# Designs tried in a protein design run: peptides against a protein of PDB entry 7PB4. Part 42

Target 1, 105 residues: chain A of PDB entry 7PB4
Amino acid sequence: KMLNIKEYKEKLLSTLGEFLEDHFPLPDRSVKKKKKNIQESSVNLITLHEMLEILINRLFDVPHDPYVKISDSFWPPYVELLLRNGIALRHPEDPTRIRLEAFHQ
Target 2, 218 residues: chain B of PDB entry 7PB4
Amino acid sequence: DALQMAVGYFEKGPIKASQNKDKTLEKHLKTVENVAWKNGLASEEIDILLNIALSGKFGNAVNTRILKCMIPATVISEDSVVKAVSWLCVGKCSGSTKVLFYRWLVAMFDFIDRKEQINLLYGFFFASLQDDALCPYVCHLLYLLTKKENVKPFRVRKLLDLQAKMGMQPHLQALLSLYKFFAPALISVSLPVRKKIYFKNSENLWKTALLAVKQRNR

## One batch from the design tools (peptide)

Design b1_p16_1_s4 (made by RFdiffusion4, then SolubleMPNN; from b1_p16_1, 6 letters changed)
Fold by OpenDDE base, seed 1:
Structure b1_p16_1_s4 (fold): chain B 105 residues (1-105), chain C 218 residues (1-218), chain A 16 residues (1-16)
Amino acid sequence: as target 1 above (105 residues)
Amino acid sequence: as target 2 above (218 residues)
Amino acid sequence: MIETLEEIFRRLRLAA
């Protein structure tokens, strides 16, 4: 039973990952903008998959404080996507923090 | 150059807490408007000003005016559009600004230099269909972007659900008809054979300017 | 956690 659950979880994660890559990929920022001195801080954006992993892990690891601080690595469209679809919630007092929605609690 | 000074003002912001902030702002805004409508703006100028308009740096009235004059001289960079979409999602823009942006995006679609990155945003645009105010314009945008590979069963279901909720809207029907064209097996519903696809005239705001741009680039 | 993942997946499918 446990092996089946683990296998199912892995399969689900894999399928979700593929779905996210197919439908919500990061834009290729690789446009070699010529070295104009715009310190475009090469903010390394994380994938939606990675963002979800962070949120899920926080919810389960720290259920009493499930909020994650929005970093510069969080692509705004991803944040909006999660918020708009009720997958994530903003902290009521701190808009820079979001949590995964607790769907089954 | 007056335009460069104006763009620089918007980019750097007002230097001094001068009592004449509003007059200076208006002067520069008029400069941008005049050049944009007369000659169009360079891709670099659009990149800067579009981000400013959507960043929430200025008030909604100013942002709206800037966005309305995002008229290209030649092309718009797709990178500017990608950045703009990001700014729209930060939540500093009004709903009206979002609508205006999508109208602008549809109107200026042919002037965007490349579509590869915009096509990657397909899912995000599709997700915006649920916004009633955006839906007509997003449908039009999706109509322009949709490829066969984008037509999936779950998206068909979503469109049909939206149709059930909103009624048989012309813009939804247009998109569904395109979906049926690419994947007839996924759409069993008989769509009325419309001879003409009707979207809201998003171009109306820029019609004269767009004609001028097309004439200059011939 | 599986239920959470399923729900996330469901919601994202409805969005996309």
Scores: peptide ipSAE 0.576, ipTM 0.859, DockQ to the pose 0.336
Fold by OpenDDE base, seed 4:
Structure b1_p16_1_s4 (fold): chain B 105 residues (1-105), chain C 218 residues (1-218), chain A 16 residues (1-16)
Amino acid sequence: as target 1 above (105 residues)
Amino acid sequence: as target 2 above (218 residues)
Amino acid sequence: MIETLEEIFRRLRLAA
């Protein structure tokens, strides 16, 4: 039973990952405009998959404080997507923090 | 030149010491407006000003005026559009600004240099269909963006659900008709054969300017 | 966790 659950989880994660890549990919920021000087802080945006992983892990690892601080690596469209669809919630007192919604509580 | 000074003002923000902040702001707005409507703006100028208009740096009135004068001389960079969509999602702009942006995006669609990155935003635009204020304009945008590969069963279901909720809106029907064209097996519903697709005249705000742009680029 | 993932997936499918 445990092996089946693990396998199912892996399959689900894989399928979700594929779906996210297909429908919500990151924009190719690869236009490194060669212009030398502006150290545009190459804030590496994380994928939606990675963002969800962070949120899920925080919810399960620290259920009493499941909030994650929105970093510059969080692409705003992803944040909005999660918030708009009730997948994530903003902290009531700190809009820079979000949590995964607890769907089964 | 006056335009560079105006763009620089918006980019750097008002220098604290100016007693006549409002007069200076108005002067620079008028400069941008005049150039934009007469000659259009360079892609770099649009890149800067579009982001400013959507970032919430200035008040809604200023943002609206800036956005209304985002008229290209030649082309708009798709990167500017991608960045703009990001700013829309930050939530610092008003609902009216969002509507105006989508109207602008539809109106200026042909002047965007590339569509590859914009096509990648398809899912985000589709998600915005749920916003009643945006829905007509997003449908129009999706009508312009939709490829066969975008037509999925779950999206068809969503559109049909929206139609059930909102009624048979012309913009939804237009998009559904396109979906049926690409994937007839996914849409069993008989859609009225409309010879003419009607979207809201989002272009009316820029009609004269767009004509001028087309004439300059012939 | 699986249920959470399923629900996330469901909601994202409805969004997209």
Scores: peptide ipSAE 0.602, ipTM 0.879, DockQ to the pose 0.337
Fold by OpenDDE base, seed 3:
Structure b1_p16_1_s4 (fold): chain B 105 residues (1-105), chain C 218 residues (1-218), chain A 16 residues (1-16)
Amino acid sequence: as target 1 above (105 residues)
Amino acid sequence: as target 2 above (218 residues)
Amino acid sequence: MIETLEEIFRRLRLAA
């Protein structure tokens, strides 16, 4: 029974990952047009999968303070997607912090 | 030139020393408006000003005026559009600005140099269908963007659910008709054979300017 | 954890 749960979790993660890559990929910012002066801050954006992983881990690792600070690596459309669909919540007093919604607590 | 000075003002912000900040702002705004409507703006100028309009740096009235004059001389960079969508999601712009942006995006769609990256945003645009104020314009945008590979069973279900909630809206019917064209097996419901696809005329704000741009680029 | 993932997946499918 435990093996089946682990296998199911892995399959679910894999399927979710594929879904995220197919439907919510990062835009390719790699067109470095060499125009010198725009310090396009080389901020490496993380994938939606990575963002969710961070939020999930924080919720389970630190349930009393499940909030994550929004960094420059957080692509704004991803943040908005999670917030609009009730997957994440903003901190009531600090809009720069978000948490995963506790669906089963 | 006067345009460079105006763009520089919006980019760098007001220089501390001007006692009459409002008059200076108005002067530069009028300069941008005049050039944009007469000649169009360079892609680089649109890149700068579009981001400023959506960043929340200025008030809603100023942002609206800037966005209304985002008229290209030749082309709009796809990168500018991707950046703009990012700014929309930061939440510093008003709902009216979001609506205006989607109207602008539809109106200027043919002037965007490439569509590959915009097509990657398909899921985000589709998610915006839930916003009643945006829905008509997003449907039009999706009508322009949709390829066969975008037509999935879960999206069909979502559109049908929206139709059940909102009724048979012309813009939604147009999009559903396109979906049926690409994937007839996914849409078993008989869609009324609409002779004419009808979207809200988003181009009305820029109609004269767009005609002028098309004439100059022939 | 599994229930959380399932719910996230459900919500994202409804959004997409």
Scores: peptide ipSAE 0.584, ipTM 0.868, DockQ to the pose 0.334
Fold by OpenDDE base, seed 5:
Structure b1_p16_1_s4 (fold): chain B 105 residues (1-105), chain C 218 residues (1-218), chain A 16 residues (1-16)
Amino acid sequence: as target 1 above (105 residues)
Amino acid sequence: as target 2 above (218 residues)
Amino acid sequence: MIETLEEIFRRLRLAA
């Protein structure tokens, strides 16, 4: 039973990862032509998969404070995607913090 | 030159500047407007000003005016569009600005230098279909972007659900017809044969300017 | 956690 659950979880994560890569990839910022003045925000954006992982882990690891601070590595379209679809929620008093929605609570 | 000074002002200018209180702001805005409508703007100028218009640095009235004069001299960089979409998602611009942006994007679509990165945003645009204010313009944009590989069963279902909810809207029907063209097996529903694809005339605001751009680039 | 992942996946499919 445990092996089946683990295997299913792995399969689900893999399938989700593929789906995210196919339908919500990061824009290829590599074409930043060295034009001098565009402050290339040197900030490495994380994938949607990584963002979800952070949010999920926070929810389960710190259930009493499940909020994550939105960093510069959080691509705004991803944040909006999660918020708009009820996957994440903004902190009521601090819009710079988001949490994963607790779907089964 | 006057345009460079104006662009520089918007880059470095005061945060949350009010149009009604700043004669300098109005002067620079008029400079940008005059050049944009007369000659168009360079891709670099559009890159800068488009981001400013969507960043929430200035008030809605100013942002709207800037966005309305995002007329290219030659091309718009797809990178500018990608960055713009990011700014839209930050939520510092008004709903009306978002609508205007999508109208602008549709109107200027042919002047965007490349589409590869914009095509990667397909899922994000599709997600915006649920916004009633954006839906007509997003459908038009998706109509321009949709490739066979984008037509998936889950998207078909979503479009059909939207149709069930909002009725047989012309813009939605146009997109569904395209989906049926690419994947007839996924759409078993008989779609009314529309002789003419109908979208709202989003380019109307820029019609004269676009004609001028096309004439200059011939 | 599996249920959470499933729900996330479901919602993203509805969005995309």
Scores: peptide ipSAE 0.589, ipTM 0.869, DockQ to the pose 0.337

Design b1_p16_2 (made by RFdiffusion4)
Fold by OpenDDE base, seed 5:
Structure b1_p16_2 (fold): chain B 105 residues (1-105), chain C 218 residues (1-218), chain A 16 residues (1-16)
Amino acid sequence: as target 1 above (105 residues)
Amino acid sequence: as target 2 above (218 residues)
Amino acid sequence: VATLEEISLRLKLAAS
């Protein structure tokens, strides 16, 4: 049963990955125009897929504290997308932390 | 250069020790406004100031004034727009600032150097259609951005649902007409043949400035 | 499992 759940998660994440890449791709910040002074935050942004994976894993691995700290790698539009659509919830006391919403069957 | 000092002030923030913080702020803001309306701003200056206006670093009054003077001398960098959209999603700016930004984006659309990355943000803009205050301007923006590949069945359904909720709004009809043009099979509803596509005139705030920019770049 | 499907649905709706 556990193996089937893992396989199912992987399949769903894979399917989501394609969808997310098609509809919510990261903007190529790679136009690093070499001009020196704009500290283009060298922070590598993670994909929406990776963000969801982190949130899902946290929910399953640490159910008593399922919140993930928003890092600089979290692209703000993605965070907002998840929050606005009820996919994620902000921590009531710490706005820098979000969790995956538990959908009750 | 007075402009460089002004931009530097906004970038670095107010130096705590200045007794006349408000006077200094106003001085620099006026400098930016004067240069922007007379000559336009360089792409680098717009990049810096646009981010500042949307970052929530300053108050709403200051942010709106900065945003109103984001007038290019020649071009606006696409990267600046992408960064700006990112700031909008952080939620530190007011609703009025968001509206102003979309109006600005529509008004300045032709001055943006490239559209490839902006097109990638199509889904985010589309999601903003649900905001009643933003909807007219977002429809206009989407009208400018929409390609055949963006016209999907789920988006058609959403637009039709919005139409059912909001009524036959001119801006929504304009966008639906474009969708029907790209994918007639997806829209079975007969859209009234409107002779004239009507969007709210977002350019009114910058009409004089935009004319000046176009004249300088001929 | 149901959670992932719901996430997918909500994202599709968001993209829509």
Scores: peptide ipSAE 0.317, ipTM 0.755, DockQ to the pose 0.305; fails the geometry check
Fold by OpenDDE base, seed 2:
Structure b1_p16_2 (fold): chain B 105 residues (1-105), chain C 218 residues (1-218), chain A 16 residues (1-16)
Amino acid sequence: as target 1 above (105 residues)
Amino acid sequence: as target 2 above (218 residues)
Amino acid sequence: VATLEEISLRLKLAAS
């Protein structure tokens, strides 16, 4: 039973990944021409798929504290997308932390 | 250079020692406005100021004035636009600022150097169609950006749902007509053949400025 | 599993 749930989860994540890649791809930051002075922090942004995986894993692994700290790798549009559509929630006391919404009643 | 000093002020923030912070702010803002409307701004200046206007560093009134003077001398960098869209999603800007940004983006669309990265943001723009205040301008933007690959069944359904909810809006009809052109099999509904696609372009805040830019670049 | 389906649905709605 547990193996089937894991496999199903993986398939769903995979399907979701393809959808996200098609409709919500990261802008390619690679075109940063080396103009010297702007310390554009080469922060590697993670995909929306990776962000969701992190949130899902945190919910399952640490259910008593399912919140993930927003890092610089979190692209703001993705964070906002999740929050505005009720997929994620901000911590009531710490706006730098978000959790996946628990849809299982 | 007065412009460099003004841009530097907005970028670095007010120097603590200035007793008349408001007067200094106004002076620099007027400098930017004057140069922008007379000569246009360099792509680098637009990059800096556009980010500042949308970051929430300053108040809404200041941000609005900065955004209104984002007039290019020659071109706008696509990267600046991508960064700007990122700021819009952070939610620190007012609804009015968002509307103004989309109006600006449509108005300045031809002056953006490249469109490849902006096209990748298609999904985010499409999501903004649900905002009634943004919808007319987003439709216009999408009309400019839409490729055949963007026309998906779920988007068609959403547009039809919006039409059912909002009625036959000219901007929505224009976008639907384009969708039907790319994917006629997805839109079974007979769309009235409008000979002329009319977007609310009549109130282009930058009409005079854009004419001047085109004349300088000829 | 139900969570993933709901997430997918909400994202589709968001994209739409």
Scores: peptide ipSAE 0.319, ipTM 0.727, DockQ to the pose 0.307
Fold by OpenDDE base, seed 4:
Structure b1_p16_2 (fold): chain B 105 residues (1-105), chain C 218 residues (1-218), chain A 16 residues (1-16)
Amino acid sequence: as target 1 above (105 residues)
Amino acid sequence: as target 2 above (218 residues)
Amino acid sequence: VATLEEISLRLKLAAS
């Protein structure tokens, strides 16, 4: 049963990958490293696919604490996309944490 | 330079902008406004100030004034627009600020140096059509951005659903007409042949400034 | 399983 869930998860994520790339691609931050302020850690933004993968994995791996901390790698539009469409929920006490919505009532 | 000092103030200035009549804030804001309307702003200045206006660092009144003076001397960086859209999603700006931003984006569209990244945001803009306050301006923006590859059956359905809900709005009809042009097979409904595409005059706020910019860049 | 399908559906709706 667990293997089937993993396989299904992988298949679904794979299928979503193409869709997400077509409709919600990351902007090419050709951030020309303007040389000056060195300290801006080139935070690599993750794809929406990767973000969903993280959220799904967390839900399955740690069901008692399915929340993921929003990092700098999380592109804000993606976060809002997930939240606004009811795909993810913010932690009621910590707005920096989000979880995948459990649609299985 | 007075402008550099003003921009620096907004960039580095107090995070807790007490809404109080900071004479300094007003001074710098007036400086930015004066330069913007007279000469336009450099792309770098717009990059800084646009992000500030949408970040929620200052109050709505200040943000509104900053946005109103985001007039380019020559070009606006596409990267600035992408960053701005990111800030809009964070939700720290008011609804009125969002409307103003889209109006600005439409008005300044031709001055944006590149459109490749903005085109990638097509889906996000399309999702904003459901906001009644934004819908007219988003339709106009989408009208400017839409390519054949963007016209998909699900988007057609969504537009038709919006039309059913909101009625036959001129801005929505304009966008649908463009969709029909690119993909006539997807739109079976007869659209009224409107000779003139009518969008709300988003440019009215910047009409004089835009004329000046065009004149300077000739 | 139902959750993933729902996610897909909601994303499609969002893209629309």
Scores: peptide ipSAE 0.346, ipTM 0.781, DockQ to the pose 0.330; fails the geometry check
Fold by OpenDDE base, seed 1:
Structure b1_p16_2 (fold): chain B 105 residues (1-105), chain C 218 residues (1-218), chain A 16 residues (1-16)
Amino acid sequence: as target 1 above (105 residues)
Amino acid sequence: as target 2 above (218 residues)
Amino acid sequence: VATLEEISLRLKLAAS
């Protein structure tokens, strides 16, 4: 059963990878270092694929507490995208935590 | 100078010690407004102030006033727009602020230095079409951004669905016509050949200022 | 469990 879950996760992530890259790429933060004053938040943003992977993994690894804490690496548009479209849910008591929505087959 | 002090105030926040926080805020806001409408703002100033306006640091009234005076002296940095979109998604700004932002974005579109990163946000803008208040302005923005690679069957379906719900809106028709141009096979519906593409005039709020910007940059 | 299909569909809908 666990192997099937892993395979399913891998397949899911693999299938979504191209789609996510094509339609929801990260903006290139390649603003070169030269101008001092832009506090480039040195925070490396993760891809939507990576975000989903984290959420999926949490759901399977800790099904009784499937919530992930939103880190600085979570690009706000991605968070909003997932929440707005019902792919993820915000924790009812802690807005800094989100979970993958369990969709019935 | 007065502008630097004003921008610094908004960036660093109010210094605790001033008894009349509101008067100080108003003073600095007026300074920004005066300079913006008279001369425009530098790209760096827009970068700072635009983020402040959308971050929820200040109240809606202040944010609205700041956003209304985001008038460039020369150019707007694409990075500022990307950051702004990020702030919009944090959910700390009002619906009216979002509308104003999209109006601003359309109005100032030609003054944005680059479009490559903005084009990457196509999907996010498209998602905002579902908001009735944003839809006219988002359609206009998408009309400016849409490339052949953006025209996908699922997006066509969504636009047609929106049309079914909202009726044959001029802004939707304009976008659909562009989609048909890029991918005629995806749109079987006969679109009325409108000779003139009609969008709501987003420039109305900045018409005078935009004319001045164009004159300065000739 | 969120199905890949449902996630994909919702993302497509979001992207569309």
Scores: peptide ipSAE 0.354, ipTM 0.802, DockQ to the pose 0.330; fails the geometry check

